Peptides against a protein of PDB entry 3T6J. Designs and how they scored, part 142

Target 1, 375 residues: chain A of PDB entry 3T6J
Amino acid sequence: PIVESYIGFIESYRDPFGSRGEFEGFVAVVNKAMSAKFERLVASAEQLLKELPWPPTFEKDKFLTPDFTSLDVLTFAGSGIPAGINIPNYDDLRQTEGFKNVSLGNVLAVAYATQREKLTFLEEDDKDLYILWKGPSFDVQVGLHELLGHGSGKLFVQDEKGAFNFDQETVINPETGEQIQSWYRSGETWDSKFSTIASSYEECRAESVGLYLCLHPQVLEIFGFEGADAEDVIYVNWLNMVRAGLLALEFYTPEAFNWRQAHMQARFVILRVLLEAGEGLVTITPTTGSDGRPDARVRLDRSKIRSVGKPALERFLRRLQVLKSTGDVAGGRALYEGYATVTDAPPECFLTLRDTVLLRKESRKLIVQPNTRLE
Target 2, 372 residues: chain A of PDB entry 3T6J as posed
Amino acid sequence: PIVESYIGFIESYRDPFGSRGEFEGFVAVVNKAMSAKFERLVASAEQLLKELPWPPTFEKDKFLTPDFTSLDVLTFAGSGIPAGINIPNYDDLRQTEGFKNVSLGNVLAVAYREKLTFLEEDDKDLYILWKGPSFDVQVGLHALLGHGSGKLFVQDEKGAFNFDQETVINPETGEQIQSWYRSGETWDSKFSTIASSYEECRAESVGLYLCLHPQVLEIFGFEGADAEDVIYVNWLNMVRAGLLALEFYTPEAFNWRQAHMQARFVILRVLLEAGEGLVTITPTTGSDGRPDARVRLDRSKIRSVGKPALERFLRRLQVLKSTGDVAGGRALYEGYATVTDAPPECFLTLRDTVLLRKESRKLIVQPNTRLE

## One batch from the design tools (peptide; made by RFdiffusion4, then SolubleMPNN)

Design b2_p17_4_s1 (from b2_p17_4, 7 letters changed)
Fold by OpenDDE base, seed 3:
Structure b2_p17_4_s1 (fold): chain B 375 residues (1-375), chain A 17 residues (1-17)
Amino acid sequence: as target 1 above (375 residues)
Amino acid sequence: PPPTVVESQVSENYTEF
């Protein structure tokens, strides 16, 4: 099989300002069988991009067919090992030069390993379904997250010569109904402008793209799901996200009003968006565990995903993209930090729930380098 | 093959995506 690797200052998650890369490297082997579904997703990417909830003027001008490969990681050097990667991490390069996607397949496989008795915060009637479909739903979510999440959207730019990459007279901001009033100037980047929220904001956008597009029948078909199975994959994907939003509270430090994990902050934001949608879509119920100590249950109403969840996520995702495209840091920060704020206000009482999350915290998985043999 | 998983209370080197 083909060996892939990269090394360098790549991810900026550890930089409080989201700009300086951490030195990272991996060596991996291509999994051809698992790559096939991602190739089908790539083949549909141009069409699926049109399904995203922003005007074409806010999408990339030119579709550049990316690579998408499933990799079995042999070694990974860095502070964290991801399930998926989209590189380069520069929007200007993504727009003009293209990008590459990888799914670390064997990392995902490890993430699938769940013991039913240890599965926290789910209703009993959801646990078996969750265990059954977590893996397949992860494949869908990661593929969409990387390819159509990180791989989507346009930054409005004025170059060093004063030329715009958009028509100032005709492009309309769908949120305001007005002409575009802000953009990225020469030398400005996503990270430099959005700084402390850049990483988490972008992850939130990518995760939201995944949830939004996984509802599209073509996506499920690409991954080989139909009928009841497709609906179960959708349900479990959304269920996993709202559960993750609760679990995310582990990574919030109340004393510093600080999030310590960009992806988890993003997932909490999505949970808040879906809770705000109301109508019984998402319910978090404090309970008492069998040990007599605090517990909680997250319930997602399957029947309300399309009717309540999708419209809420659509509006939110559009706002994320519009603010990103226009470089509206003030608006973007207000929106994102608003949803990322953790208080003990009713009805959710998130700080109290955080105590429950910490109480029910399981040991984290440490990935150890595997041995690979040729036979 | 999938990597070996060891449970650790101090592990910070796993992110879902």
Scores: peptide ipSAE 0.025, ipTM 0.588, DockQ to the pose 0.273
Fold by OpenDDE base, seed 5:
Structure b2_p17_4_s1 (fold): chain B 375 residues (1-375), chain A 17 residues (1-17)
Amino acid sequence: as target 1 above (375 residues)
Amino acid sequence: PPPTVVESQVSENYTEF
């Protein structure tokens, strides 16, 4: 088998200011079959980047072909194990030197063990589809998230010599219709500027890219899905995201008005965006479980994903990117924290829903040393 | 060489991605 490893001060999720890396390392084995799918995605990346909802001037000037592999983790040292990784975690280096993407395949496999009767917050009619397609949809989402999410977008920079990496006279902000009025100065980074929201904001952007681009026929074809299967993968991917947004409430601490997990906060934000879109796209209904205690159901109208969901996500995703590119911390924080706010206001009553989520929470899972066998 | 199968359990804190 092909063995890969990495080690260093890499992820900054535990830093409240999003800058200081936690010491992390892993050893993994390459999954050749799944890696082949990601290589096909890489081959289409330059074309797919053009489908993202921002002008080319807000995209990388030069496409750099990255490495992308699926890995089965043998050992992982750190506070938690992600399902996907894009490194390095320096946007300036990603733009100039390139990046590497990995999917941690056996981390994703956790999703496969859920028993149907224990699957929370879904309509009965959706459970079978969800169980069938969760795994494949995860592969699609992770691939898009890492490669075209984290791997996309340009930061407008003025270097130490005063030179700009964009034409100040011709580049137009698509949100304002005006010339670019803010940028990153020498020594400023994404993390240093956006600080407390940087990690979650970027995860939200990446997740949104995944949802948005999974609607593209070529993406599903790359992963081997056609016809009804492709549509089911799309549906389950979106359904999983809105469900995850509800589950995310577990990681909110009301007393501190704080989120304890960047990805979960991101997923909640996406849920809020899709709820705001209205028109019956997403519905969260409080219910009573068979045990007589509070429960809830998330509904996603499949027929409205493209007509309602896509435009809403497009607008939101473009705003995320524009604010990121221009280093507009005030605007970015206002936008993101607005959607990340958790109150008990109707109709959603998110704090009440949080109680339901906590009540229905599964038993705590442990990170354990993987077992391996030869076939 | 024969393929290697890996089975693992991960923390709830890093659900999905």
Scores: peptide ipSAE 0.027, ipTM 0.559, DockQ to the pose 0.155
Fold by OpenDDE base, seed 1:
Structure b2_p17_4_s1 (fold): chain B 375 residues (1-375), chain A 17 residues (1-17)
Amino acid sequence: as target 1 above (375 residues)
Amino acid sequence: PPPTVVESQVSENYTEF
């Protein structure tokens, strides 16, 4: 088997300012079959980047082919085990030097372990489909999230000599129709500027890229899905995301008005975006469980993903990228924190839903190092 | 191989999803 490992101060999720890395490390074995799919995705990456909803001027000037490998983790040391990793976590280095991607495939498999009878917040008619396609949809989402999410976009920079990496006279902000009015100065980074929202904002951008590009037939084909199967994978991926947005409420602390998990905050934001789109795309319905206690159901209208969901996500994702590229912290914070706000306002009543989520939460899972053997 | 999962109320570990 091919063994992969890494170690160091890598992720900054535990730093409120997104700057200080937590010591992390893993040892894993390459999953050759899934890695082959990711290599095909890499081969299509340059073309797929053009499908993202921003002008080429907001994308990398030069495509750098990254490594992408699916890994079965044997041991992982850290505060949490991710499903995917994109390193380094410095946008400037990602743009100039390149990056590496990994999917922790067997970690994703653990997420599939929920039994049908314990699966919360889904309609009965969605449960079997969800169980069937959750795994495959996760593979697609993680691949897109890492490679084309974290691996996309350009930061506008003025270097120490005063030179710009973009043409100030010709580059137009697609949101304003005006010339670029803000950028990163020498020494400024994504994390240093966006600080408290940087991690979650970037995860939200990456997740949004996943949802947006999973609609592309070429992506599904790369992962081996066509026809009805491809549509089911798309549906379940979007369904999982909106469900995750509801589940995310567990990680919100009302008393402190803060989030304790960046990815879950990101997923809640996406849920809010898709709810705002309206037109019956997403519906969250409070219910009463068989035990007489509060419950809820999330419904996603499959027929409205492309007609309602995609345009809403397109607009939102473009705004995320433009604000990121231009270093517009004020605009970015206003946008992101607006969607990340949790209140009890109708019709959603998210604080009330949070109580339901907490009531229905499953026991926390302890992931234990597996044994391996030669066969 | 997949990791072993044990239910725990005290585990500080979590998955991304």
Scores: peptide ipSAE 0.024, ipTM 0.613, DockQ to the pose 0.233
Fold by OpenDDE base, seed 2:
Structure b2_p17_4_s1 (fold): chain B 375 residues (1-375), chain A 17 residues (1-17)
Amino acid sequence: as target 1 above (375 residues)
Amino acid sequence: PPPTVVESQVSENYTEF
């Protein structure tokens, strides 16, 4: 078997400033069968990058073909086991030197396991579909998230010699209609500039890319889905995301006004974006469970994903990228913290919903070292 | 195969969803 490993101070999710990596390491074996799908995704990456909602000037100048594999983890040391990885975590290196993508396949398999009787916050009619397609939709989402999410976008940089990696005279900010007014100076990085919001912001961008691009038929075809199956995968992927946005409230600490999990904060932000889109796309309804205690239901109108959801996500995702590219920390913080704010304001009453989420909290899955055997 | 899974109310480990 092909064995892959990495070790070091890699992920900065546990650093409030997003700068210091936590010591992490894994040993894994390549899953060749699952890797084939990701290889096809890589083969289409250059074309799919053009589908992202920002001008080519905000995308990488040169496409560098990355490595993308599905790995079955043998051991993982760290505070959290991800479903996917994109490394290195330095945007400048990603755009100049390239990157590697990894899907932790057997970790995803654990995440796919769902018990119908314990599945919270979904309409009864959606539960079977959700259970059926959660796994496949997750594969799509992770692939897009890593490869085309983390792997996309350009940082505007002025180097130590004063040279720009973009044409200051011709590149236009699509949000302002003006020339580029800000950029990264020598020594400045994404993490150093955006600091406390950097990790979650980037995860939000990557998740948004996944939702946005999963609508593309070519993506679904790469993963082996066509026709009604493809549409169901799309629906479940979006449904999973909006549900995750509600579940995310578990990881918000009201008294400290902070989030304890970057991905969950990101998912809450996306939920807020899609709720803001209105038009009945997403509805969260407080209910009463069979036990007489508070409950809730999330509804996603599949017929409005493309007509309402996609445009809303497009606008939001473009803003995320533009603000990231230009190093506009003030604008980026204002945008992101705005959507990340949790209050009890109607109609959603998120703090009240948080109580419901906590009340209905499901058991978490602990991943234990798998066994291997010789055949 | 997937790793061994143990359910717990408290976990430091996480998956994407």
Scores: peptide ipSAE 0.024, ipTM 0.587, DockQ to the pose 0.240

Design b2_p17_4_s2 (from b2_p17_4, 6 letters changed)
Fold by OpenDDE base, seed 2:
Structure b2_p17_4_s2 (fold): chain B 375 residues (1-375), chain A 17 residues (1-17)
Amino acid sequence: as target 1 above (375 residues)
Amino acid sequence: PPPTVVESQVSENYFEY
């Protein structure tokens, strides 16, 4: 078998300032079958990057073909096992040297295992579809998230010699219609500038890329889905995301006005964006469970994903990228923290919903390291 | 066949259920 591993201070999700890495490591075996799908995605990456909702001037100048592999984890040491990885976690290096993508396939497989009777916050009519396509949709989402999410976008930089990596005279900010007014200076990084919101903001961007690009027929074809199956994968992917946004409330601490998990904060932000889009795209309805206690249902109108959801996500995703590219911390913070704010304001009453989420919370899953056998 | 994972916590870097 092909074995991959890494070790070191890699992920900074647990650092409030987004800079200090947590020590982690893993050993994994390549899943050749799933890796083949990701290789096809890599082969299409340059073209798919053009589908992202920002001008080419805000995308990397030169496409650097990354590696992308699906891995079955044998052992993992850290605070949590990721579903996907994009390394290095330095945007400058991603731009100039390239990157590697990994999907932890067997970790995802475990996450896919859901008992129908325990599946919360979905309509009954969606449960079977959700169970059926949760796994495949995750594969799509993770692939897009890592490769085209984390792997996309350009940071505007002025180096120590005063040279810019963009043409100041011709590059236009699509949000303002003006020339670029801010950039990263020598020594400034994404994490150093955006600090407390950097990790969650980037995860939000990557997740948004996944939702946005999963609508592309070529993406679904790469993963082997066509026709009704492709549409179901899209639907379940979006449904999973909006459900995740609700579940995310578990990781918000009202007393401290902070989030304890960057990815879940990101998913809540996306939920807020899609709720703001309105037009019946997403509906969260408080209900009463069979036990007489509070419950809730999330509904996503499939017919409005492309007509309502995509444009809303497009605008939001473009703003995320533009603010990131230009190093506009003030604008970025205002945008992101605005959507990340949790109140009990109607109609959603998110703090009340949080109580419902906590009430319906399932027991935390434990990670059990797998064994391998030679056949 | 790939190794079987009995249980996994993916919430740290992805979705929780």
Scores: peptide ipSAE 0.033, ipTM 0.593, DockQ to the pose 0.217; fails the geometry check
Fold by OpenDDE base, seed 1:
Structure b2_p17_4_s2 (fold): chain B 375 residues (1-375), chain A 17 residues (1-17)
Amino acid sequence: as target 1 above (375 residues)
Amino acid sequence: PPPTVVESQVSENYFEY
């Protein structure tokens, strides 16, 4: 087997300022079959980047082909085991030196073991489809999230000599129609400027890229899905995301008005964006469970993903990127924190839904280190 | 065969079901 490992101060999710990494490491074995799909995705990455909803001037000047590998984790040391990784976490290095992507395949596979009767917050007619396609949809989402999410976008920079990495006279902000008004100065980074929202904001951007690009037939083809299967994978991916947005409420602390997990906050934000789109795209309905206690159902209208969901996500994702590129912290914070706000306002009543989520929460299971064997 | 996670917990880039 091919063995990979990494070690170091990598993820900053435990830093309130989003800058200081915690010490992390893993040892894993390459999954060749799934890695082949990610290699095909990498081969198409430069073209797929052009499908993202921002002008080329907001994308990296040169595409640097990264490595992308699916890994089955043997051991992982850290506060949490991710489904995917894009390193390094420094945007300047990603832009100039490149990056590596990995999917932790066997971590994703754990989600496949969910029993139908224990699957919460879905309509009965969606459960079988969800169980069938959640795995494949995860592969697609993680691949896009890491490679084309974290691996996309340009930061506008003025270097220490006063030179810009963009043409101030010709580059237009697609949101304002005006010339670029802000940028990163020498020594400023994504994390240093956006600080407390940097991690979650970036994860939200990456997740949004996944949802947006998974609609592209070429992406689904790369992962081996066509026709009805491709449409089902798309549907389940979007359904999983809106469900995750509801589940995310577990990680909100009302008393402190804060989020405890960046990815979950990001998923809640996406849910809010898609709810705001309206037109029956997403519906959350409080119900009563068989035990007589509160429950809920999330419904996603498949027929409205492209007509309603995609345009809403396009606009939102463009705004995320433009604000990131220009270093507009005030605008970025206003946008992101607006969607990340949790209140009990109708019709959603998210604080009430949070109680329901907590009530229906399953006991947390510890990750058990696997063994290998010789055959 | 590749190692497989037997049990899971919440992780940063993970979806709970």
Scores: peptide ipSAE 0.034, ipTM 0.623, DockQ to the pose 0.233
Fold by OpenDDE base, seed 3:
Structure b2_p17_4_s2 (fold): chain B 375 residues (1-375), chain A 17 residues (1-17)
Amino acid sequence: as target 1 above (375 residues)
Amino acid sequence: PPPTVVESQVSENYFEY
């Protein structure tokens, strides 16, 4: 078998400023069968990047073919085990030197094994479909998230010699209609500028790319889904995201007005964006469970994903990218923190819903390292 | 055969309760 590993200060999610890496490492075995799907995605990446909702001037100047491999992890040492990885985490290196993507396939498989009886916050008519397509939809989302999410977009930079990596005279900000007025200077990075929101903001962008591009028929075809199956995978992927946005409230600390998990904050933001779109796309309804305690149901209208959801996400995702590219911290923070704010305002009453989420919280699961053998 | 995670919390990147 092909063995892959890495070790070092890699992920910065535990740094409040998103800059200092946590020491981690893994040993994994390549899953050749699953890697084939990601290889097909890589083969289409250059074309799919053009489908993203920003001008080519805000995309990387040159496509660098990345490596993408599905891995079955044997051992992972760190504070948490990811479903997918895109490295290096330096945007400047990603756009100049390239990057590598991995999907931890056996980790995703565990996430798929949800018992119907324990599945919270879904309508009964969605549970079986959710269980059936959760795994496949995860593969799609992770692939898009890593390759076309983290692997997309350009940072406008002025180097130490004063040279720009963009034409100041011709590049137009699609949100303002004006020339580019801000950029990254020498020594400035995504993390250093956006600081406390950098990690979550980037995860939100990557997740949004996944939701947005999973609507593209070519993507579903790459993963082997057609017809009704493709539509079900799309539906479950979006349903999973809005459900995750509700579940995310577990990781919000009202007393400190902070989030403790970057990905969950990102998912809550996406939920807020899709709720704002209105028109019955997403509905969260407080209920009473069979045990007499508070419960809730999330409903996603699949018929409105393309007509209502996609345009809302398109506008939001473009704004995220433009603000990131231009290093507009003030604008980016205003946008992101606005959607990340948790209040008890009607109709959602998110602080009250948080109590419900906490009440329905499952016991903490343990990560058990697997064993394998050569046959 | 490839290793399979028997018990794990959902990954940091894709939490699912």
Scores: peptide ipSAE 0.037, ipTM 0.614, DockQ to the pose 0.231; fails the geometry check
Fold by OpenDDE base, seed 4:
Formats: C-alpha cells, sequence, structure tokens
Structure b2_p17_4_s2 (fold): chain B 375 residues (1-375), chain A 17 residues (1-17)
C-alpha cells in the first residue's frame, strides 16, 4: 500500500520492566525507491540468517518472509520516533506468525545531516569519511537490525500441554555442549522473564547482528556498495557504533545506577565488548579541546574489524542468543549487566568520560511533522 | 508519483545524533 499506519500499545521502552506498551501510532507514505533495497535484503534473509552465529536449532523453525518497507512518516504520535521498527514485539508471534519491518526513511534522513565542526569524539581524519558514509551505513545497520536482528532467533517453549517446540534429546546448547536445560514455560515471555533488561538486551542483540552481518559482502552488495566504498561503509558503521557507545554515557544516571535509554545502553554494551577484545581495535583517548576543556577521541582500527572485532562480537552475540532462547535469566542478566556496568575503573574511566560527554553534549534534535508535496 | 517529504527532523529512539 502507498499509505501505511499502525496504532496501539506497541513499544515497552518506557516501562522499566519492559512489559507495558506505550500507546503509539503513525501514518506514513511508502518510499518505493528505498523499499527496493530492503526487498532485496528480504530476498536474501533466509540465507543470511544462516550466517548468524548460532545453530539452526536456535533459529526459527520456519522462515517466514516478512514485509520490509521504507516509510516516510507523515505523523507520529509517541514519545520517540524510531529509525526502524520490527513488529510484533512478541517473539513467540514473530516465530510462528511472522513479522513486518519498516525503515522510517525521513527520520533517517534527518540523522544524516551532520556539521563537521560539531562532530564530536572523532579523529579529524575520520570526520569527512564519517560524514560521507553515516547515512548509507545507517541504512545498512537499520535494515539488518530490524530484519535479521529482531527478526532472528527462537525461543524454546513448553506449551500448556507440556509439548516442546524443540527436540530435547538432540538439541545441544553450543555454549555448554549439553542438552537444553531451561526454556520458557506456558505464559512466560521474553519481557516477563528478562524484565528490566529485556528491551535493552534485545536492542543489543539486534545492533550486534547489524555489525556482524554488515561484514558480509552480500549485504553491502544489496545496498549497492562494492570495493572501497563497501569497506568504508563497514568502517563507518562500526565507528558509528563505538562512538555511540561513548555518547551513550549521557543516558546513564550514576546516582541511580540505571540507564534511561535502552538503545544507548545497548550501544555502550557493544562498546564494552569491543574494548574487551583488545588488540588495539578500539581506543578511547581523553584529550583537551581547543577551548582548553576536556574532550575525547574514539579510534577504531579498521584493519582489526574482521580479525578482532568480528570474533569478539560473534562470541558475544551467540551468548546473547543462547541465553535468550533458553530463558536463562540469571545467565543473561549476569552477562548483560556486566557489560552495562559503568564505573570509573581504569583504563577507560567511564564515569570521567561521562563528564566529558556531558560537557560536549549537543542539543537534542527536534522532530517536526513533515510537509509533503505532490510533484 | 508519491508525495515527497520536504521537511523532517529526528529524535532519540534509534540514534540521537
Amino acid sequence: as target 1 above (375 residues)
Amino acid sequence: PPPTVVESQVSENYFEY
């Protein structure tokens, strides 16, 4: 359809326990040109799902071809306007009934505009490249995030009749080498079990899928990037993520030991994972700005993305999925909260960096309902 | 042809910057 809309209790990001949906609605117009790229991604989705770092037994039993459309939003009623959407949000429904993906194209377009002089925390040598490829890399990331991130993975379930949706005798946990020891019981959901970390955890999984799969040549080809351009898009996508992880500190409240934004928490977690990988992959260096006040620089060694970054992300992403699939709340919480912890411990001194982030904070963007024109 | 969006701005939900 040319016009798409949805309305209802959709996202639970405003619920600290991840369960209660916020009333939301939008009306949008289909962008046919941009939708074509996502259609190609959908056409490759079944194959790309196999590239994710978990066994097929942890993936959906049956691939259900989703819709994926780029939308130009005319009106959006809600507390926040996303760059992309994957619905429904219930994993059980996603795996049994299917799902729909949308990219909010005009929302993304606004995010593309960056003034070089205001671009914080990047090396000068990276700024022009970042500005050039931020938009395209963001398109890639959003597409992967929604379709293959939120659209991937299986929950192990025992239904009300006691039947399992997996073979208990043959399915092996790739992390332990043992049979599956936990699952979701009847009435249990992702949100009900993982509660306070559910939203951010899932966003982290989806973002990680994006970073991981953007390394696949087929993905870049789908989006029209080849050769050096493809490599630059990859680099900028990863660079954007690690920068976002630093920026995320704005949304951490030290006094309450909590995060105020699920996506930003997720991005910080990814930053921590990539920092943990070491080997000079990611470096955050406190500096002094031209104004004599604290500043910082994020550096990503592009030559180490595949050799160091990918394996680290692979291991982490697999763990996320396995813990999610098996409903292992204790393990999942331990893993995720471990990476989400913000301290002032060396070498990173994240609490100190947070002060720098706040000092260099940019004004939040205002979203204004767009005007449309007939040509 | 579908209408084009002439004006739009962005918030926090996916990327805030």
Scores: peptide ipSAE 0.053, ipTM 0.625, DockQ to the pose 0.134; fails the geometry check

